Peptides against a protein of PDB entry 5OOQ. Designs and how they scored, part 148

Target 1, 227 residues: chain A of PDB entry 5OOQ
Amino acid sequence: YREDVRQVVTHPANALSFLQPGRLVEISVNGKDNYGWGAVVDFAKRINKRNPSAVYTDHESYIVNVVVNTMYIDSPVNLLKPFNPTLPEGIRPAEEGEKSICAVIPITLDSIKSIGNLRLYMPKDIRASGQKETVGKSLREVNRRFPDGIPVLDPVKNMKIEDEDFLKLMKKIDVLNTKLSSNPLTNSMRLEELYGKYSRKHDLHEDMKQLKRKISESQAVIQLDDL

## One batch from the design tools (peptide; made by RFdiffusion4, then SolubleMPNN)

Design b2_p23_4_s3 (from b2_p23_4, 10 letters changed)
Fold by OpenDDE base, seed 2:
Structure b2_p23_4_s3 (fold): chain B 227 residues (1-227), chain A 23 residues (1-23)
Amino acid sequence: as target 1 above (227 residues)
Amino acid sequence: METITLYRLQADGSEVEETLEMT
């Protein structure tokens, strides 16, 4: 059930509007490499320049660049490419007793375990010297301030996921947390229906984003003509 | 003293800015 909720929360139709610069996200790459809480730099639609016909799942269709402060110090961070979520060999979190550094890594939505209710102030130029370390220091402080964990976005109250099937899922989880395990088969069928609805919402979101960009571009042109 | 700025998202969609002193 937690995975089902994660799938809904991290779907582009829901997640993208909350991935502003500085948004805290909990990161797990390939289900094994836990980087802990990082901060979003930006995100972009995944484009395969080598294979433009590549079709990605919804959760793999966007790349999110995140600052982490748990990168193993001897990781080949210089090989990281901002828009390539396929991480080079040796890119991993520091283990116990190992030293860590700050790094910006590209991840997919599928690598987001949780989206935090908190957002850090994100420097305008994260690539500038010392800026990643500043964010890293902020991340350490936040983790210190929230020993029980960083507050997670409420899917209903914060993310405004009002889908009836999702609400039913949440209610079931609440009930399960109190008593009853639901049949996995029923959940899988409902999840498919939810994905169908979210796909439509995603299309609308992208359309709105494109429209906003066009409006901004048009306004910029008008301002240039007035100078 | 170094400070961090946090933005907490509220249920109404607004963000509340919080400044914390780093210790």
Scores: peptide ipSAE 0.590, ipTM 0.933, DockQ to the pose 0.675
Fold by OpenDDE base, seed 5:
Structure b2_p23_4_s3 (fold): chain B 227 residues (1-227), chain A 23 residues (1-23)
Amino acid sequence: as target 1 above (227 residues)
Amino acid sequence: METITLYRLQADGSEVEETLEMT
């Protein structure tokens, strides 16, 4: 269910309007490299100059530049190419006990785990000396102030996602969360029922993904017509 | 004392500015 929600939330039709400079986003690259919460610098449509005919998925069709403060200090950050989300080998978050630095990394929408309800003040020139570090300090302070996690955008209240299937999904999640919170000892059987419902939701998610693809295609066409 | 400016998004689409003092 969480992945299903993530797919909807991070779809260009929903996410891009909330990726203003300074927007906090939780970053996981390739499902492995967790950078934690970063701050959006900007975003652009992904263009492959070498292969203009390259077709990207909706979640890979945009590049988001984000400031992270968790980059491993010995990462080859000088090899980072602007607007290239294929990160060089050795670009990774610092592990426990390792020193970290601030860096701007290009990511796809698929690398966004969650979108925060908070934005930082973003300097106009993030590439200027010391600016990344300033944002990095702000990120550290925010994380300190929110030990239980940075507030996430409400997909319905904040993002105004009104898709009926999505609303049904959210209601189901709320019911499940309420049940999990009320019965922390929810036996293995309820997990199996949840997993069984997850499997059915995966089918619904695929249907929702198809529906969202259709809606996004329709909205993208409408937005392209309004541009 | 260093301050951080945050913008919190409200349900009506407005943003509220919050200033936090770095501890």
Scores: peptide ipSAE 0.579, ipTM 0.928, DockQ to the pose 0.729
Fold by OpenDDE base, seed 4:
Structure b2_p23_4_s3 (fold): chain B 227 residues (1-227), chain A 23 residues (1-23)
Amino acid sequence: as target 1 above (227 residues)
Amino acid sequence: METITLYRLQADGSEVEETLEMT
């Protein structure tokens, strides 16, 4: 069901009006390369200069340029071509423990996992020296501020998708989410997480109390030696 | 302090500007 929603949301008829410069989008290229949240630079209709008669699917018919801050540092970013979604070999996100850099990558609509309800201020010339890094810093800060994830556009409330079948789909998903949230297993995991947090807080509090006692005892001993 | 400007889309189609201080 989530994929069905994604297909509708990322369709040109729905997505393009929300791909303003600075729009935050969650990026997954070819279903395997997760770049996380990036910021839209611009988009254009896909044109094949070599084969003008090429027909693309709806989700491949537009190219979106996005700034990402998760590009692997040793990726051949110089080989990236604007508006060419066929990424060179070696272009990938950084893995855990690897260093990342900021890059502008061209993606298709099919590579958008979600569209955020937030936009960044986008510099006029993102290709100017230091501008990508500025956006990258902004992306890091946003991710820090939203540890549970960047808010996603509501397909109905924000995107105004009013198709009856889509609304039925959304209702089904909501019911399923409610069931999942009410599931004893989900509640138990949340309880365990809450208990873990509480236990950690309690342990820290007890450690602080013990430290205060030790400090007080040490001060009392010093006062006894000064008498 | 460096600030980040964010625009949040509302249900009415309007955007609300938010300024966040970078830490």
Scores: peptide ipSAE 0.584, ipTM 0.930, DockQ to the pose 0.666
Fold by OpenDDE base, seed 1:
Order: C-alpha cells, then sequence, then structure tokens
Structure b2_p23_4_s3 (fold): chain B 227 residues (1-227), chain A 23 residues (1-23)
C-alpha cells in the first residue's frame, strides 16, 4: 500500500506543483541507491534528442534536478549531464565510513520516495562555486533537527488529492495502522498470561518484558511490510 | 552566525518562513 501511495503522490499531475526550487525530497535511485533527503533545483519535461519519438511512462516523463549531500567523494560527477537521468557508472551515495560531497543529479519522478512539506532557500545559480555546499550544509542541519525524519506532505491535506479510489486506499491504510498499533499490546498481554507463572517462579520479569518487546516489534515489522 | 531559511507548507496552501540558527 505504501508503494501505491507513492505512485499517486509522485505522478506528474500531483507532484509537479510541489517541486518548487528548494523543495525537500527523499531520493532513491533504481531502488538501491539511497541519497536521503535532497533539495529540488528545477525540473523539465524529458526530451530524447536521439530518439524524439521515445515514449516514457508518466513517472519517467520528467527530469528533476536535485542537490544531494551524500554523493560518494570518488564518484565521477564530471560525467553527469543535466536532464539525463541515465547516471554514469560509479555515481552512487557514500556508504558508511566513506566521505561524501554535494552534487546535482538528474532523477525521474520514480526516484522520489517522498516529498517533504519543507523547502530550503535555493540559490539562483546553484552551479556557482560554493553554492551546492551551502545547500548541503542546510540539508545537514535539517536532518539534525529532524532525527525521526523530515515531515512529509500530507497527500490529502497538503496536496489536495481527492480521488475516490485514493481516499479509499488511505482509509484502508489507516485501518491497518490502527490494527498494527493494537496488536503489539494484545500480544504482550497474551505473553504475560502465558509466561506469568514462569516469571513469578523464576523472577524472569525483566526477561519476559524483553521477550514481549521483541515479539511485538517483530510482528509489527511483518505487518508494516504488508502495507 | 549562520542561519537557515525554511518554508513550511500549511494546510491552507500558505507557506510560513522560519529562520533557524545553525549549530
Amino acid sequence: as target 1 above (227 residues)
Amino acid sequence: METITLYRLQADGSEVEETLEMT
């Protein structure tokens, strides 16, 4: 269900009006390269000069240029071409322990995981010396201030998506989330009933609490993966 | 002191400007 929501949110009819310069977006390229939160520079309709008759899907029909601060330092950023979402080999985010740099990368709408309800101030000439780094510093500070994640645009309240099928989808997700929130408690109570006799006999109160927590967390994760 | 300017989108479609000091 989360992917279904993402498909609707990132559709050109919904997303483009929120991709102003400085808009924060969470970026995942090819489902594997997670750049984290970046800032929108601009966007344009995708044009293939080599094949003008090329037909793209809705989510691939636009190119969004974004500033990221998580580019691997040894990535061949000089090979990046504006408005070409086919990234050169070696363009990737920094892994743990690697150094990162700021870069502007062209992505498709399909590479947007989420759209934030925040925008940064975006310099007019982002390609000027030091400008990308300034945006990069701002991104770091925002991530520091929101350790639990940057607030995401509400598809209904903010984006005004009023499609009936989408609203039904959102209601289903809400129901499932409610069930998920209640299930861990129910399972914890059941575990307490099952192991209460053992915990009283062997003073396993702390172990039981830890086990209940682990079981509850595991069940919650499994159910969330179905969303 | 370095500052960050943020624009937060509200439910009414307006944006609220926030200036934050960098730490």
Scores: peptide ipSAE 0.588, ipTM 0.930, DockQ to the pose 0.826

Design b2_p23_4_s4 (from b2_p23_4, 9 letters changed)
Fold by OpenDDE base, seed 1:
Structure b2_p23_4_s4 (fold): chain B 227 residues (1-227), chain A 23 residues (1-23)
Amino acid sequence: as target 1 above (227 residues)
Amino acid sequence: METITLYRLNEDGSEEKITLEMT
């Protein structure tokens, strides 16, 4: 169900009005290259100069340029072309233990995992020396301030998506989430958290916090499988 | 002290300015 929501949210009819400069978006390219949260620079309708008659899907019909701070340092960023979502070989996010740099990458709407409810101040000329790094620093700070994740736009309350089928989908998701929250495992975790909060013993609090994280992670995985 | 400016979108379509001090 999460993918179904993503398809609706990232459709041009819904997404484009929220992709103003500085909008935070979570980026996953080709389902494998996760850049995390980036900031929108601009977007344009995709034009194929070599084949003007090329027809793209709705989710591939626009290119969004985004600043990311997770680009692998040895990626050939000099080969990146604005508004060309076909990324050169070697363009990838840094893995664990690798150094990263800031870069502007062109992506399609299909590469947007989530649209954040936050927008950064964007410099007028992002290509000027040091501007990408400034945005990158801001992104790092935002991620630090939101360790549980950057708040996502509410598709109904914020994006005003009023499609009946979509509303039904959202209702189904809400029901499923309620069922999961009422699961004995979830209740056990909440009880343990409550006990941890009341427990003056530091060690018990840490153990309960770790257990809660593990259970929450397990529930998140279950939710991902069910949604 | 370096600050970051964020804008949060409200349900009414207005934006709330949030200023964070970088730590």
Scores: peptide ipSAE 0.628, ipTM 0.940, DockQ to the pose 0.745
Fold by OpenDDE base, seed 4:
Structure b2_p23_4_s4 (fold): chain B 227 residues (1-227), chain A 23 residues (1-23)
Amino acid sequence: as target 1 above (227 residues)
Amino acid sequence: METITLYRLNEDGSEEKITLEMT
């Protein structure tokens, strides 16, 4: 179900109006290279000057330039071509333990995993020296402030997607989420957290918060698997 | 202190300005 939602959300008819400069987007290139949350620089319709007759799918018909702060430090970023979503070999996110740098990468709409409801203030000239790093610092701070994840645009409430089949899909997802949230374990932990707020034991409160987060994360993972 | 400016999109289409102090 999540992929179906993603396909609708990232369709040009829905996505483009929300890809203003600074819009946070979660990026996964080719379904394998996860760059995490980046910031939109701009977008343009994909034009192949060498093959003007080239036909692209809807999700590949636009190029979005995004700032990421997770680029592997030894990636050949100098080989990146603006508005060319075919990334050079070696362009990848940093793995655990590797150093990362800020880079502007061109992606297709199909490489957007989610669109955030947050937008950064974007410098006018992101390609100027030091500007990418400034955005990178902002991205790090945002990620720190939202440890449970950056809020995602609501496809119905924010994006105003009114397709009947899509609404039915969203309703099904909502029912599933409600069932998961109504799990006695989740409710018991919420109660414990509420009690913990009144508990003078600081340690118990922190433990309950951590446990609640773990359960919430586990439920989110289950939802990911079930949708 | 260095600050970050964010804009949150509301359901009515308006944006709320959020200022965060960098730590």
Scores: peptide ipSAE 0.622, ipTM 0.940, DockQ to the pose 0.719
Fold by OpenDDE base, seed 5:
Structure b2_p23_4_s4 (fold): chain B 227 residues (1-227), chain A 23 residues (1-23)
Amino acid sequence: as target 1 above (227 residues)
Amino acid sequence: METITLYRLNEDGSEEKITLEMT
């Protein structure tokens, strides 16, 4: 369910209007490289100069430049190419015990795990010496102030996503979360209910996949109508 | 004392300015 929500939230039709400079976003590249919360610099439509006919998925059709403060210090950040979300080998977040550095990385919408309800004040010239580090310090402070996590944008209340299928999905998730929170993990019944919910989650996952497809189709139609 | 300025998005679409002192 979380992934299905993510797909809707990070779709260009929904996400782009909230990717203002300074918007906090949680970043996971290729599902393995977790950079944590970063700050949006800007975004642009992805253009392949070598293959202008390249067709990208909706979630890969935009490049978002983000400041992260978790880049491994020895990462070849000098090899980062503007507007190229294909990161060079060795670009990765710092592991535990490793030193990190601030960097601006280009990512796709698909690399956004969540969009925060907070945005930082962003310097006008983030590429200027020391500016990315300033943002990095701000990110550290924000993380410190929100130990339970940075508040995420509400897809309905904040993002005004009014798709009926999505609303149904959100209600189902809310019910599931309430049931999961009310049932202590230690109760054997909760494991069965979790398993039943996992089974229903699988059914719901199929429903959500269908919903995701419908939402993607409807949003694609809306984007086509807005073109 | 270094301060951080944050903007929280409200449900009405307005933003609330939050100033945090760096400790």
Scores: peptide ipSAE 0.619, ipTM 0.938, DockQ to the pose 0.753
Fold by OpenDDE base, seed 2:
Structure b2_p23_4_s4 (fold): chain B 227 residues (1-227), chain A 23 residues (1-23)
Amino acid sequence: as target 1 above (227 residues)
Amino acid sequence: METITLYRLNEDGSEEKITLEMT
């Protein structure tokens, strides 16, 4: 059930509007590399320059750059490429007893375990010397202040996911958390239905974004002609 | 004293600014 919720929450149609700079997100890369809570720098649609015809799943169609403070100190961070979610070998979180550093890593939406209800103030130039470390300090402080965990965005109350099937799913989860009696098969079917609805919303969102860009470009051209 | 600024998202979509002093 948690995975089902995660799939819905991290879908571009839902997640992108909450991935403002500084948004806290819990990061797990490839289901094994847990970086803990990081802070969003920015995101962009994934573009494969080598293969423009590449089709990505919805959850892999965007790259989110995040600051983490749990990068293993000896990780080859210099090999990190912006907007390349395929991390070089050796890029991993620090294990127990290892030292960590701050780094900006590109991840997919699928690597987001949770979206926090908190957003940090993000420096304008995170790539400037010392800025990542500043964010890292902030992350440490936040974790210290929330020992029981950083509050997660409520999918319904905060994210305004009002899909009836999703609401039913959430209710079931609440009931199951109290009573482990729900059929997993029913939840999978509902997830598929939800996914279909969210996919449509995503398409509309992208269309609107493209339209806004075209309008802005057109206005810019008009202003240039008036000079 | 270094301060951290946080923004908490409210249910109404507004953000509440929270300033924390680093300990």
Scores: peptide ipSAE 0.626, ipTM 0.942, DockQ to the pose 0.668

Design b2_p23_5_s1 (from b2_p23_5, 13 letters changed)
Fold by OpenDDE base, seed 1:
Structure b2_p23_5_s1 (fold): chain B 227 residues (1-227), chain A 23 residues (1-23)
Amino acid sequence: as target 1 above (227 residues)
Amino acid sequence: DEERKKIIEELLKEGLIQEPVFP
């Protein structure tokens, strides 16, 4: 069900109006390369100069240029072509223990995992020296401030998606979430949260926080299986 | 939710983020 929501949210009819410069978006390219949260530079209708008659799906019909701060340092970023979503070989996010750099990458709407409810300041000339790094620093700070994740746009409340089938989908998800909230793992997380609020012992609070995180991660896996 | 709101307000005040646009 999460993928169904993503398909609706990232459809041009819904997404494009929110892809203002600086808008935060969570990026996953080809379902394998997770760049985390990036910031929108701009977007344009996809044009195939070699084959003007090429027809793209709705989710592939636009190119979004985004600043990411998780590009592997040895990636061939010089080979990146603006508005070409077919990324050169070797363009990938940094893995654990690897160094990362800031880069502007062209992606399709299909590579957007979620749209954030935050906008950074986007320099007018992102290609100028040091500008990408400035955005990268801002991204790092925002991520630091939101350890539980950057706020995502609410498809109904914020994006005003009022399609009946979509609303039904959201209702189903809500029901499932309610069911999941009754799961022992979810209950354990809530108990730990409650206990943490009443705990005056710092060490205990920290332990509870760690446990809550572990429970939350486990619950997230279950949720992914059900949605 | 309130904590998130506070964080957003701080980020706005610091100039790290700008107001989101809802068309």
Scores: peptide ipSAE 0.597, ipTM 0.941, DockQ to the pose 0.651
Fold by OpenDDE base, seed 4:
Structure b2_p23_5_s1 (fold): chain B 227 residues (1-227), chain A 23 residues (1-23)
Amino acid sequence: as target 1 above (227 residues)
Amino acid sequence: DEERKKIIEELLKEGLIQEPVFP
């Protein structure tokens, strides 16, 4: 049931509108490498220049760049490529007793475990010297202030996911948390139906993003002509 | 919930976090 909720929450139609710069997200790469809470830098639609016909799943169709403060110090971070979610071998979080560093890593929506209800200040140029470390210090302080965990966005109250099947899923989870009964299989079949409904919202979000980009580009051109 | 709200308010005052934008 938790995975079913995660799939709905991290779907582009729901998640992208909350992935503003500085938004806290809990990161687990490939379900194995837990980086803990990181901060969103930006995101972009995944484009394969070598294979323009490549079709990605909804959860793999966007790349999110995030600042983490748990990267193993001896990881080959210099091999990280912006907007390439296929991480080089040796890129991993620090284990217990190992030293960690701050890094910007590209992840897919599928690598988001949770979306936090907090937003850090994100520097305009995160790649400038010392900026990642500043964000890393802020992350450490926020984690220290929330020993019981960083507050997670409420899918219904905050994200306004009002789908009836999703609401039924949430009610079942609440009942299960109360009664300790797990029947995860019945809810997975309804996820495909939910994804069909989210496709329209996804298209609208992309259209809005393209429109905002065109407006920004047009304003930049006008400012250049006034000079 | 009240304790979490206080922590958030302190973090806002310290400038570590900014107001969340809800679309």
Scores: peptide ipSAE 0.600, ipTM 0.944, DockQ to the pose 0.616
Fold by OpenDDE base, seed 5:
Structure b2_p23_5_s1 (fold): chain B 227 residues (1-227), chain A 23 residues (1-23)
Amino acid sequence: as target 1 above (227 residues)
Amino acid sequence: DEERKKIIEELLKEGLIQEPVFP
């Protein structure tokens, strides 16, 4: 059920509007590398230059750049490729007793465990000296202030997910948190229906984003012509 | 919830966080 909720919440149709610079997100890469809470720098649609015909799942179709403060100090961070969510071997969070550093890593939406209801101040140039560390300090302080965990966005109240099947899912989870688990198979079918609905919404969102880019490009061209 | 609100308010005052954007 938690995974089902995560799939809906992290779908581009729902998540992208909340991935503003500084938004806190909880990060788990490949289901094994838990970086904890990080802060969103930016996001972009995933483009494969080598294979432009590559089709990605909805959750893999965007790259989110996030600042984490839990990167293992000896990780080969210099091998990180911008906008490549396939992380080099050795890129991992620090384990207990290991030293950590701040890093910007590219992740997919599928690597977002939860979206926080908090936004940090994000420096304009995160790659400038000391900027990642500043964000890292802020992250540490926020984590310290919330020992019970950083507040997560409410999918209904905050994200305004009004899908009836999703609302039913949430109600079931609430009931199950008070009672024993119902069969996961019924939820998978509902997820497919939800994905179908969100896929259409995603297409619309991409169209809007492309339109905004075209408008921005046109404005930039106009500005260049005015120069 | 009230305690969380207080923490958020403090973090806002300290300038560690900014107001969340809800579409």
Scores: peptide ipSAE 0.600, ipTM 0.944, DockQ to the pose 0.611
Fold by OpenDDE base, seed 2:
Structure b2_p23_5_s1 (fold): chain B 227 residues (1-227), chain A 23 residues (1-23)
Amino acid sequence: as target 1 above (227 residues)
Amino acid sequence: DEERKKIIEELLKEGLIQEPVFP
């Protein structure tokens, strides 16, 4: 059920509107490499220059750049490629007893475990000297202040996911947490229907975003012509 | 919840975090 919730929450139709600069996200790459909480720098639609016809799943269709403060110090961070979520070998979080550094890594939405209800201040130029470390310090302090964990966005109250099936899923999770038996398998089938709805919403959102850009560009041109 | 709220308020005051944006 937690994975089902995660899939809904991290779907572009729901997640992207919350991935503002500085938004805290909990990161797990490939289900193995847990970087903990990081801070969103930006995101972009995934484009495959080598294969423009490549179709990605919804959760893999966007790349989110995040600042993490848990990168292993000897990781080959110089091999990181912007907007390439396929991380080089050796890129990993520091293990216990290892030193860590701050790094910006590109991840997919599928690598987001949770979205926090907090936003750090994100420097305009995160690649400038010392900026990643500043974010890293802020992140450490925030983690320190929340020993029980960074507050996660409420999918219903904060994200306004009001789909009836999702609400039912959430209720079932609550019931399960109270040790009441519900059948998990029945909920998986309903999740596919939910994804279908979210996919449609996402398409509309992207269309609106593109339209807004075109409008802004056209207005800028008009202003230049009037000068 | 109240404790978390207080922590958030302090973090905001200290300038470590900024106001959340809810679309």
Scores: peptide ipSAE 0.602, ipTM 0.945, DockQ to the pose 0.584

